# Peptides against a protein of PDB entry 4U39, part 64

Target 1, 302 residues: chain A of PDB entry 4U39
Amino acid sequence: SIKVIGVGGGGNNAVNRMIENEVQGVEYIAVNTDAQALNLSKAEVKMQIGAKLTRGLGAGANPEVGKKAAEESKEQIEEALKGADMVFVTAGMGGGTGTGAAPVIAQIAKDLGALTVGVVTRPFTFEGRKRQLQAAGGISAMKEAVDTLIVIPNDRILEIVDKNTPMLEAFREADNVLRQGVQGISDLIATPGLINLDFADVKTIMSNKGSALMGIGIATGENRAAEAAKKAISSPLLEAAIDGAQGVLMNITGGTNLSLYEVQEAADIVASASDQDVNMIFGSVINENLKDEIVVTVIATG

## One batch from the design tools (peptide; made by RFdiffusion4, then SolubleMPNN)

Design b2_p14_4_s2 (from b2_p14_4, 6 letters changed)
Fold by OpenDDE base, seed 3:
Structure b2_p14_4_s2 (fold): chain B 302 residues (1-302), chain A 14 residues (1-14)
Amino acid sequence: as target 1 above (302 residues)
Amino acid sequence: MKLFTFHVGVYRPK
């Protein structure tokens, strides 16, 4: 089974966005120290952590409180994660609960033998220096606790959106990018298709790989597959080029008019931009809500 | 919303 755990406010918002977008074949768990915020989760499983420590009043933006809250609730976390083959841990880094609890939850998932993938955000620069420093510490702890860590630099989202985009919409776009990172992988595994992916191939690409890069490209028109692939490998979300990547996961999502030729064209572009000896898994997903759009998601590991 | 995986491939270097 695949489990997605949203940790703290940002992680829970991302999980809500995944549920709203009908991401299939995954179990959703919302984790928070704030009981009021947790009640707003759309997740089937809602877990309050650190109830004795925090009294349900949250972590006060302190990562050490988030850490201790997860440690207090270790047995409950273990029981909720039991039997998962894969665990996605999603959080907004820089806060109290997400920054402190996400590494503890990730370590618990890894110790249970699940393929553990972190999908986390760095805070926007405008959230201030304190959040950036807290996020750096949380990201460092996540790297040690996961098999693969995808870090989304929120400041790079500002390169994709209009300069007049309200701050609240920039946070919603961060939640959407978190959704795309999880869904780009989970759809390849959990969505029934003509050809099913072997989970062993996913484990080979993602196990003990450390930091991963994510690129997203969207295009329309006659050359939409090639354009979306080119945008994905040159995405502002990529902190580096993918030319040295030893492992790649590619998802191409389109409408009912997505062709095998378009899938192959996109795969050839992404493979050609990767290491010569790259292990690449590619998958195509039909989304009936997409008309003429193609979305290419690239996750580069190694 | 109907979602389905159409095709999955594995690229392995020769």
Scores: peptide ipSAE 0.153, ipTM 0.721, DockQ to the pose 0.328
Fold by OpenDDE base, seed 5:
Structure b2_p14_4_s2 (fold): chain B 302 residues (1-302), chain A 14 residues (1-14)
Amino acid sequence: as target 1 above (302 residues)
Amino acid sequence: MKLFTFHVGVYRPK
């Protein structure tokens, strides 16, 4: 089974966005130290951590409280993650619960033998230096606790959105990029296809790879597949080029008119931008809601 | 009923 665990406010918002977008073939778990915020989760499984420590009042933006809350609730987390083949741990880094608890939860998943993938955000620079420093510590702890860590730099979202985009919409876009990171991988495994991917091939690309880069490209029109692929490999979300990447996961999502030629053209562009000996897995998803739009998601590892 | 069709390819460089 595939489980997605949202940790703290940002992780729970991302999980809500995944549920709203009907991400298939995954089980959702919401984790928080704030009982009131947890009640707003759309996840089937809701877990309050650190009930003795916090009394449901949250972590007070302190990562050490988030860490201790997850440690207090270790047995409950183990039971909730039991039997998972893969665990996504999603969080907004820089807060108390997400920053402190996500590494502990990731380690629990890894110790249970699940392929453990972190999908986390760096805070915007405007959230202040304290959040950036807390996020850096949380990201460092996540790297040790996961097989693959996707880090989304929220400041790069401001390069993709309009300059007049309200702050609340910039946070919603961060939640959407977290959704795209989880869905881009989970669709490769959980969506029944004409050709099933062996979970062993996903493990080969994602196991003990450390940090991964994520790019997204969206296009319409006659050359939409090529344009979307080019946008994905040059995405502002990429902190570096993918030319040295030993492993690549590509998801191409389109409407019912997505052709095999378009899938191949996008795959050839992404492969040509990667290492010559790249191990690339690609999947195509039909989403009737996209009509004439193509979305290419690239996750580069190694 | 959203028909999700998934095609998996493995790119193996020659």
Scores: peptide ipSAE 0.066, ipTM 0.658, DockQ to the pose 0.311
Fold by OpenDDE base, seed 1:
Structure b2_p14_4_s2 (fold): chain B 302 residues (1-302), chain A 14 residues (1-14)
Amino acid sequence: as target 1 above (302 residues)
Amino acid sequence: MKLFTFHVGVYRPK
């Protein structure tokens, strides 16, 4: 089974966005120290952590409180994650609960033998230096606790949205990018294709790889597959080029008119931009809502 | 029920 665990406010907003976008084949768990915020989750499983420590009032933007809250609730987290083959841990880094609890939850998932993938954000620069410093500590702790860590730099989201985008919409776009990171991987695994992806192949690409990069490209028109692939490998979300990447996961999502040729063309572009000996898994997804749009998501590991 | 059809390929360098 695949489980997605949203940790703290940002992680739970991302989980809500995943549920709203009908991401299939995954179980959703919402974790928070704030009981009122947790009640707003759309997840089937809602877990309040650190109830004794925090009394449901949240972590007060302190990562040490978030950490201790997850440690207090270890047995509950273990029971909720038991039997998962894969666990996505999603959080907005820089806060109290997400920054402190997400590494603890990730370690619990890894200790249970699940393939553990972190999908987290760096705060926007406008959230202030304190959040950036807390996020750096949380990301470092996540890197030690996961098999693969996807870090989304929120400031790079500002390069892909309109300059007049309201601050609230920039956070919604961060939630959407977190969704795309989780969905881009989960779709490859959770939906049996004509060719069953061996979960062992996913483990080979993602197990003990450390930091991963994510790129997204969207295009329309005659060369949409090639354009979307080129945009994905040149995405502002990529903090580096993928030319040294030993492992790649590619998802190409299109409408009912998505051709096998377009899938192959996109895969060839992404593979050619990666290491010569790259282990690449690619999947195509048909989404009837996309009509003429193609979305390429690239996750590069190694 | 939105029918999502998945085609998965493995690119292995030759």
Scores: peptide ipSAE 0.102, ipTM 0.716, DockQ to the pose 0.295
Fold by OpenDDE base, seed 4:
Structure b2_p14_4_s2 (fold): chain B 302 residues (1-302), chain A 14 residues (1-14)
Amino acid sequence: as target 1 above (302 residues)
Amino acid sequence: MKLFTFHVGVYRPK
């Protein structure tokens, strides 16, 4: 089974966005120290952590409170994650609960023998230096606790949105990028296709790989597959080029008119931009809502 | 019900 655990406010907003987009084949778990915020989750499983420590009043933007809250609730987290083959841990880094609890939850998932993938955000620069420093500590702790860590730099979202984009919409776009990171991987495993991927192949690419890079490309028109693939490998979300990547996960999502030729063209572009001996898994998804759009998601490891 | 058709391939370098 695949479980997605949203940790704290940002992680729970991302989980809500995943549920709203009907991401299938995964179980959703919402975790928070704030009981009122947790009630707004759309997840079937809702877990309040650190009830004795915080009394449901949240972590007060303190990562040490988030950490201790997860440690207090360890047995409950273990029971919720038990029997998962794969666990996605999603959080916004820089806050209290997400920054402190997500590494503890990730370690619990890994200790249970699940393939543990972190999908987390760095805060925007406008959230201030304190959040950036807290996020750096949380990301370092996540890296030690997961098999693969995808870090989304929120400031790079400002390069792909209009300069007049309201702050609330920039946070919604961060939630959407978190969704794309989880869905791009989960669709490869959880969606029955013409060719079933062995979960062992996913483990080979993602197990003990450390930091991963994520790129997204969107295009329309006659060359949309090639354009979307080129945008993905040159995405502002990439902290580096993928030319040295030994492992790649590619998702190509299109409308009902997505052709096998377009899938192959996108795969060839992404593979050619990776290491010569790249181990690449690619998947194609039909989403009727995209009509004439193609979305390519690339996750590079190694 | 969104009909997701999924095709998975493994790209092996030649």
Scores: peptide ipSAE 0.125, ipTM 0.715, DockQ to the pose 0.315

Design b2_p14_4_s3 (from b2_p14_4, 6 letters changed)
Fold by OpenDDE base, seed 2:
Structure b2_p14_4_s3 (fold): chain B 302 residues (1-302), chain A 14 residues (1-14)
Amino acid sequence: as target 1 above (302 residues)
Amino acid sequence: MKLFTFHVGKYLPR
């Protein structure tokens, strides 16, 4: 089974976005120290952590409270994650609950023998230096607790959205990028297709790989597959080039007119931008809501 | 019923 655990406000917003976008084949768990915020989750499983410590009033933007809250609730987290083959831990880093609890939850998942993938955001620079410093500490702790850690730099989202984009929409786009990171991987495993991926292949690419980079490209028109692939490998979301990447997961999503040629063309571009000995898995998804658009998501590991 | 047709390939370096 695949479980997605949203941790704190940002993680739970991302989980809500995943549910709203009908990301299938995964079980959703919402975790928070704030009981009121947790009630707004669309997840089937809702877990309040640190009920004794916080009394449901949240972590007060303190990562140490988030950590202790997860430690208090360890047995409940273990029971909720039990029997998962894969666990996605999603959080907005820089806050109290997400920053402190996500590494503890990730370690619990890993200790249970699940393939543990972190998908987290760095805060925007405008959220202030304190959040950036807290996020850096939380990301460091996540790196030790996961098999693969995807870090989304929120400031790079400002490069892919219009300059006039309201701050609230920039946060919604961060939630959407978190969704794309989870969905890009989960669709490879959980979506019944003509050719199913062996979960062993995903484990080979993602187990003990440390930090991963994610790029997204969107295009339309006759060369849309090639353009989307080129945009993905040059995405502002990539903190570095993928030329040294030993493992790549590519998802290409298109409408009902997505051709096998377009899938192959995109795969060839992404592979050619990766290491010569790259272990690449690609998947194609038909989304009837996409007309002429192709979306390429690249996750590079190693 | 959204027909998600998923095709998975392995890129084998030639």
Scores: peptide ipSAE 0.054, ipTM 0.634, DockQ to the pose 0.328
Fold by OpenDDE base, seed 3:
Structure b2_p14_4_s3 (fold): chain B 302 residues (1-302), chain A 14 residues (1-14)
Amino acid sequence: as target 1 above (302 residues)
Amino acid sequence: MKLFTFHVGKYLPR
């Protein structure tokens, strides 16, 4: 089974966005120290952590409280994650609960033998230096606790949105990018394709890889597949080029008019931008809502 | 019900 665990406010918002977008074949768990915020989750499983420590009043933006809250609730977290083959841990780094509890939850998932993938955000620069420093500590702890860590640099989201984008919409776009990171992987595993991926192939690409990069490209028109692939491998979300990437997961999503030629063209572009000996898994998804749009998601490991 | 059709493959470098 695949489990997605949203940790703290940002992680729970991302999980809500995944549920709203009908991401299939995953179980959703919402974790928070704030009982009122947790009640707003759409997840089937809602877990309040650190009830004795926090009394349901949240972590007060303190990562040490988030950490201790997860440690207090260890047995409850273990029971909720038990029997998962794969666990996605999603959080907004820089806060109290997400920053402190996500590494503890990730370690619990890994110790249970699940393939453990972190999908987390760095805070926007405007959230202030304190949040950036807290996020750096949380990301370091996540890197030790997971098999693969995808870090979304929120400031790079500002490069792909209009300069007049309201702050609330920038946070919604961060939640959407977290959704795309989880869905780009989960769709490869959870949904029956024409070519069944062995979960062993996913494990080979993601196990003990450390930091991974994610790129997204969207295009329309006659060359939309090639343009979307080129945008994905040059995405502002990529902190580096993928030319050394030994493992790649590619998802191409299109409308009902998505052709096998377009899928192959996108795959050839992404593979040619990766290591010569790249182990690449690709999936194609038909989404009737995309009409003429193609979305390429690339996750590069190694 | 959005019918999502998924095609998954392993890229074999040519």
Scores: peptide ipSAE 0.042, ipTM 0.644, DockQ to the pose 0.295
Fold by OpenDDE base, seed 1:
Structure b2_p14_4_s3 (fold): chain B 302 residues (1-302), chain A 14 residues (1-14)
Amino acid sequence: as target 1 above (302 residues)
Amino acid sequence: MKLFTFHVGKYLPR
């Protein structure tokens, strides 16, 4: 089974966005120290952590409170994650609960033998220096606790949205990018395609790889597959080029008119931009809501 | 029920 665990406010907003976008084949768990915020989750499983420590009033933007809250609730987290083959831990870094609890939850998932993938955001620069420093500590702790960590730099989202985008919409786009990171991987696993990806192939690419980079490209028109792939490998979300990447996961999502040729063309572009001996897994997804658009998501590991 | 069709492949380097 695949479980997605949203940790704290940002993680739970991302989980809500995943549920709203009908991400299939995954179980959703919402975790928070704030009981009122947790009640707004759309997840089937809602877990209040650190009930004794926080009394449901949240972590007060203190990562140490978030950490201790997850430690207090270890047995409940273990039971909720038990039997998962894969666990996505999603959070907005820089807050109290997400920053402190996400590494603890990730370690619990890893200790249970699940393939543990972190998908987290760095705060926007406008959220202030304190959040950036807290996020750096949380990301460092996540690296030790996961098999693969995807870090989304929120400031790079401002390069892909309109300059007049309201702050609230920039946070919604961060939630959407978190969704794309989780969905881009989960879609490769959750639906047995014409070619059975052995979950072992995903494990080979993602196990003990440390930091991963994510790029997204969207295009329309006759060369849309090639353009989307080129945009993905040059995405502002990539903090570096993927030329040294030993492992790549590619998702290509299109409408009912997505051709095998377009999938192959996109895969060839992404592979050619990666290491010569790259282990690449690709999946194609038909989304009937996409008309002429193609979305390419690239996750590079190693 | 939106029919999502998934085709998964492994890219083998040529």
Scores: peptide ipSAE 0.084, ipTM 0.682, DockQ to the pose 0.300
Fold by OpenDDE base, seed 5:
Structure b2_p14_4_s3 (fold): chain B 302 residues (1-302), chain A 14 residues (1-14)
Amino acid sequence: as target 1 above (302 residues)
Amino acid sequence: MKLFTFHVGKYLPR
């Protein structure tokens, strides 16, 4: 089974966004130290951590409280994650619960033998230096606890949205990018295709790879597949080029008119931008809501 | 919403 665990406010918002977008084939778990915020989760499984430590009042933006809350609730986390083949741990880094508890939860998933993938955000620069420093510590701890860590630099979201985008919409776009990172991988595994990857192929690309980069490209029109692929490999979300990437996951999502030729053209572009000996797996997903739009998601490892 | 993957595979360079 595939489990997505949202940790703290940002992780729970991302999980809500995944549920609203009907991301299929995954089980959702919401984790928080704030009982009132947790009650607003759309996840089927809701877990309050650190009930003795916090009394459901949250972590007070302190990562050490988030860490201790997850440690207090270790047995409950183990029970909720038991039997997962893959665990996505999603969080907004820089807060108390997400920053402190996400690494502990990731380590529990890894110790249970699940392929453990972190999908996390760095805070916007405007959220202040304290959040950036807390996020850096949480990201370092996540990197040790996961097989693959996707870090979304929220400041790069400001390059893909209009300059007049309200702060609340910039946070919603961060939740959407977290969704795209989880869905881009989960659709490759959880959705039966005409050609099925074995879970061993995904493990080969994602096991013990450390930091991964994510690019997204969207296009319409006659050359939409090639344009979306080119946008994905040059995405502002990429902190570096993918030219040295030894492992690549590509998802191409389109409407019912998505052709095998378009899938191949996008895959050829992404592979040509990667290492010569790249181990690339790709999937193509039909989403009836995209009509004429193509979305290419690239996750580069190694 | 109907989501389905019609092709999932290893890229084989030509």
Scores: peptide ipSAE 0.039, ipTM 0.653, DockQ to the pose 0.386

Design b2_p14_4_s4 (from b2_p14_4, 7 letters changed)
Fold by OpenDDE base, seed 4:
Structure b2_p14_4_s4 (fold): chain B 302 residues (1-302), chain A 14 residues (1-14)
Amino acid sequence: as target 1 above (302 residues)
Amino acid sequence: MKLFDFHVGVYRPK
């Protein structure tokens, strides 16, 4: 089974976005120290952590409170994650609960023997230096606790949205990028396509790889496959070029009109941009919610 | 509507 655990406000918003976009084949778990915020989750499983420590009033933007809250609730987290083959831990770094609890939850998942993937955001620069410093500590702790850590720099989202985008919409886009990171991997296993991967293939690329970069490309029209692939490998979300990666996981998602030719064309573009010795795997996914769009997701590891 | 189990800290369906 695949479980997605959203940790704190940002993680729970991302999980809500995943549910709203009907991401299939995954179980959703919402975790928070704030009981009122947790009640707004659309997840089937909602877990309040650190009830004794916080009394459901949240972590007060303190990562140490988030950490201790997860430690207090270790047994409940273990029970919720038990039997998962793969666990996605999603959070917004820089806050209290997400920053502190996500590494603890990730370690619990890893200790249970699940392939543990972190998909987290760095805060926007406008959220201030304190959040950036807290996020850096949380990211460092996540690296030790996961098999693969995808870090999304929120400031790079500002390169793909209009400069006049309201702050609320910038956070919604961050939630969407977190969704794309989880879905780009989970769909390869859980959703049928033209080329399916098994869990063992994904595990080979993602097990004990440390930090990963993600690129996303979306396109429509006659050259949509090539355009989507080119956008993915040149994505602002990629902090480095993919040519230095030791492993590449590629998802090519389209509607019911996705062709094998388009899949091959997109795969060839990504392969040509990658190192010749790279371990590259790719899958294709059919998403009926996509009409004329192709979405290419590239995850570069190593 | 979900009920919160205060013993385990989990919201579950009624």
Scores: peptide ipSAE 0.000, ipTM 0.284, DockQ to the pose 0.015
Fold by OpenDDE base, seed 3:
Structure b2_p14_4_s4 (fold): chain B 302 residues (1-302), chain A 14 residues (1-14)
Amino acid sequence: as target 1 above (302 residues)
Amino acid sequence: MKLFDFHVGVYRPK
């Protein structure tokens, strides 16, 4: 089974976005120290952590409180994650609960033998230096606790949105990029396509790889596959070129009109931009909601 | 400039 655990406010917003977008084949768990915020989750499983420590009042933007809250609730977290083959831990780094609890939860998942993937955001620069420093500490702790850590640099999202984009929309975009990171992987396992991957293929690419970067490309029209692939490998979300990656996981998602030729064309472009010795796997997914669009997601590991 | 389509969750070129 695949479990997605949203940790703290940002993680829970991302989980809500996944549920709203009908991401299939995953179980959703919402974790928070704030009981009121947790009640707004759409997840089937809702877990309040650190009830004794925080009294449901949240972590006060303190990562040490988030950490201690997860430690207090270790047995509950273990029970919720038990039997998962894969666990996605999603959080917005820089806050209290997400920053402190996500590494503890990730370690619990890994110790249970699940393939543990972190999908986290770095805060926007405008959230201030304190959040950036807290996020750096949380990301470092996550890197040690996961098999693969996908880090979304929120400031790079600002490069692709209008300069007049409201702050609330920028956060919604960050939640959506977290959704894309989880869905781009989970769909390869859970959703049929033209080229299916198994869990063992994904595990080979993602097990003990450390930090990863994600690129996304979307296109329509006659050359949509090639354009989507080119956009993915040049995505602003990629802080480095993919040619230095040891592993590449690629998802080619299209509507019912997606052809094997388009899948091959996209895969060839990503392969040509990658190192010759890279371990690249690619899968295709059919999403009827995409109509004429192709979405290419590239995850570069190592 | 790319517009984010919040409904589809994808970046579209303007």
Scores: peptide ipSAE 0.008, ipTM 0.384, DockQ to the pose 0.035
Fold by OpenDDE base, seed 1:
Structure b2_p14_4_s4 (fold): chain B 302 residues (1-302), chain A 14 residues (1-14)
Amino acid sequence: as target 1 above (302 residues)
Amino acid sequence: MKLFDFHVGVYRPK
């Protein structure tokens, strides 16, 4: 089974976005120290952590409170994650609960033997230096607790949205990018396509790889596969070129008109941009909600 | 040089 655990406000917003976009084949768990915020989750499983410590009033933007809250609730987290083959831990780094609890939850998942993937954001620069420093500490702790950590730099989202985009919409786009990171991997396992990957293939690329970067490309038209692939490998979300990656995971998602030729063309572009010795796996996914669009997601590991 | 296995969508180092 695949479980997605949203931790704190940002993680739970991302989980809500995943549910709203009908990401299939995954179980959703919402975790928070704030009981009121947790009640707004759309997840089937809602877990309040650190009830004794926080009394449901949240972590007060203190990562140490988030950490202790997860430690207090360890047994409940273990029970919720038990039997998962794969666990996605999603959070916005820089806050109290997400920053502190996500590494603890990730370690619990890893100790249970699940392939543990972090999908987290760095805060926007406008969120202030304190959040950036807290996020750096949380990311460092996550690296030790996961098999792969996808880090999304929120400031790079500002390069792909309109300059007049309201702050609230920039956060919504961050939630969407978190969704794309989880879905880009989970669909390879859970959603049939033209080329199916098994869990063992994904595990080979993602196990004990540390930090990862994600690129996304979307295109339409006759050359949509090639254009989407080129956009993915040149994505502003990629803080580095993929040519230095030890592993590449690629998702090629299209509608029912996705051809095997388009899949091959996209895969060849990404492979050509990658190191000659890289382990690259790619899968294709059919999403009936996509008409003429192709979405390429690239995850560069190592 | 990469070996491509089309059936499983895998590029592997030779």
Scores: peptide ipSAE 0.037, ipTM 0.599, DockQ to the pose 0.123
Fold by OpenDDE base, seed 5:
Structure b2_p14_4_s4 (fold): chain B 302 residues (1-302), chain A 14 residues (1-14)
Amino acid sequence: as target 1 above (302 residues)
Amino acid sequence: MKLFDFHVGVYRPK
């Protein structure tokens, strides 16, 4: 089974976005120290952590409170994650709950033997230096607790959105990028396509790989596959070129009109931009909600 | 010439 655990406000917003976009084949768990925020989750499983510590009033933007809250609720987290083959831990780094609890939850998942993938955001620079510093600590702790950690630099989202995009929409886009990171992997396992991957294939690329970068490309029209692939490998979300990656996981998602030729064309572009010795795995997914759109997601590991 | 193993979705450079 695949479980997605959203931790704190940002993680829970991402989980809500995943549910709203009908990401299939995953179980959703919402975790928070704030009982009111947790109540707004669309997840089937809602877990309040640190009830004694916080009394449901949240972590006060303190990562140590988030950590202690997860530690208090360890047994409940273990029970909720039990039997998962794969666990996605998603959070917005820089806050109290997400930053502190996500590494603890990830470690619990890893200790249970699940392939543990972190999908987290760095805060926007405008959220202030305190959040950036807290996020750095949380990311460092996540690296030790996961098999693969996808870090989304929120400031790079500002390069892909209109400059006039309201702050609230920038946060929504961050939630959407978190969704894309989870879905880009989970769909390869859970959603049939032209080229299906199994969990073992994904595990080979993602086990004990440490930090990963994600690129996304979207295109339409006659050259949509090539354009989407080129956009993915040049994505602002990539803090480095993929040519140094030891492993690449690629998802080519299209509508019912996605051709094998388009999949091959996209794969060839990504492979050509990658190291010659790269272990590249690619899958194709059919999403009926996509019309003439192709979405290429590239996850570079190592 | 690049070998695509479409069965497992693995790309291996030749």
Scores: peptide ipSAE 0.031, ipTM 0.608, DockQ to the pose 0.149; fails the geometry check

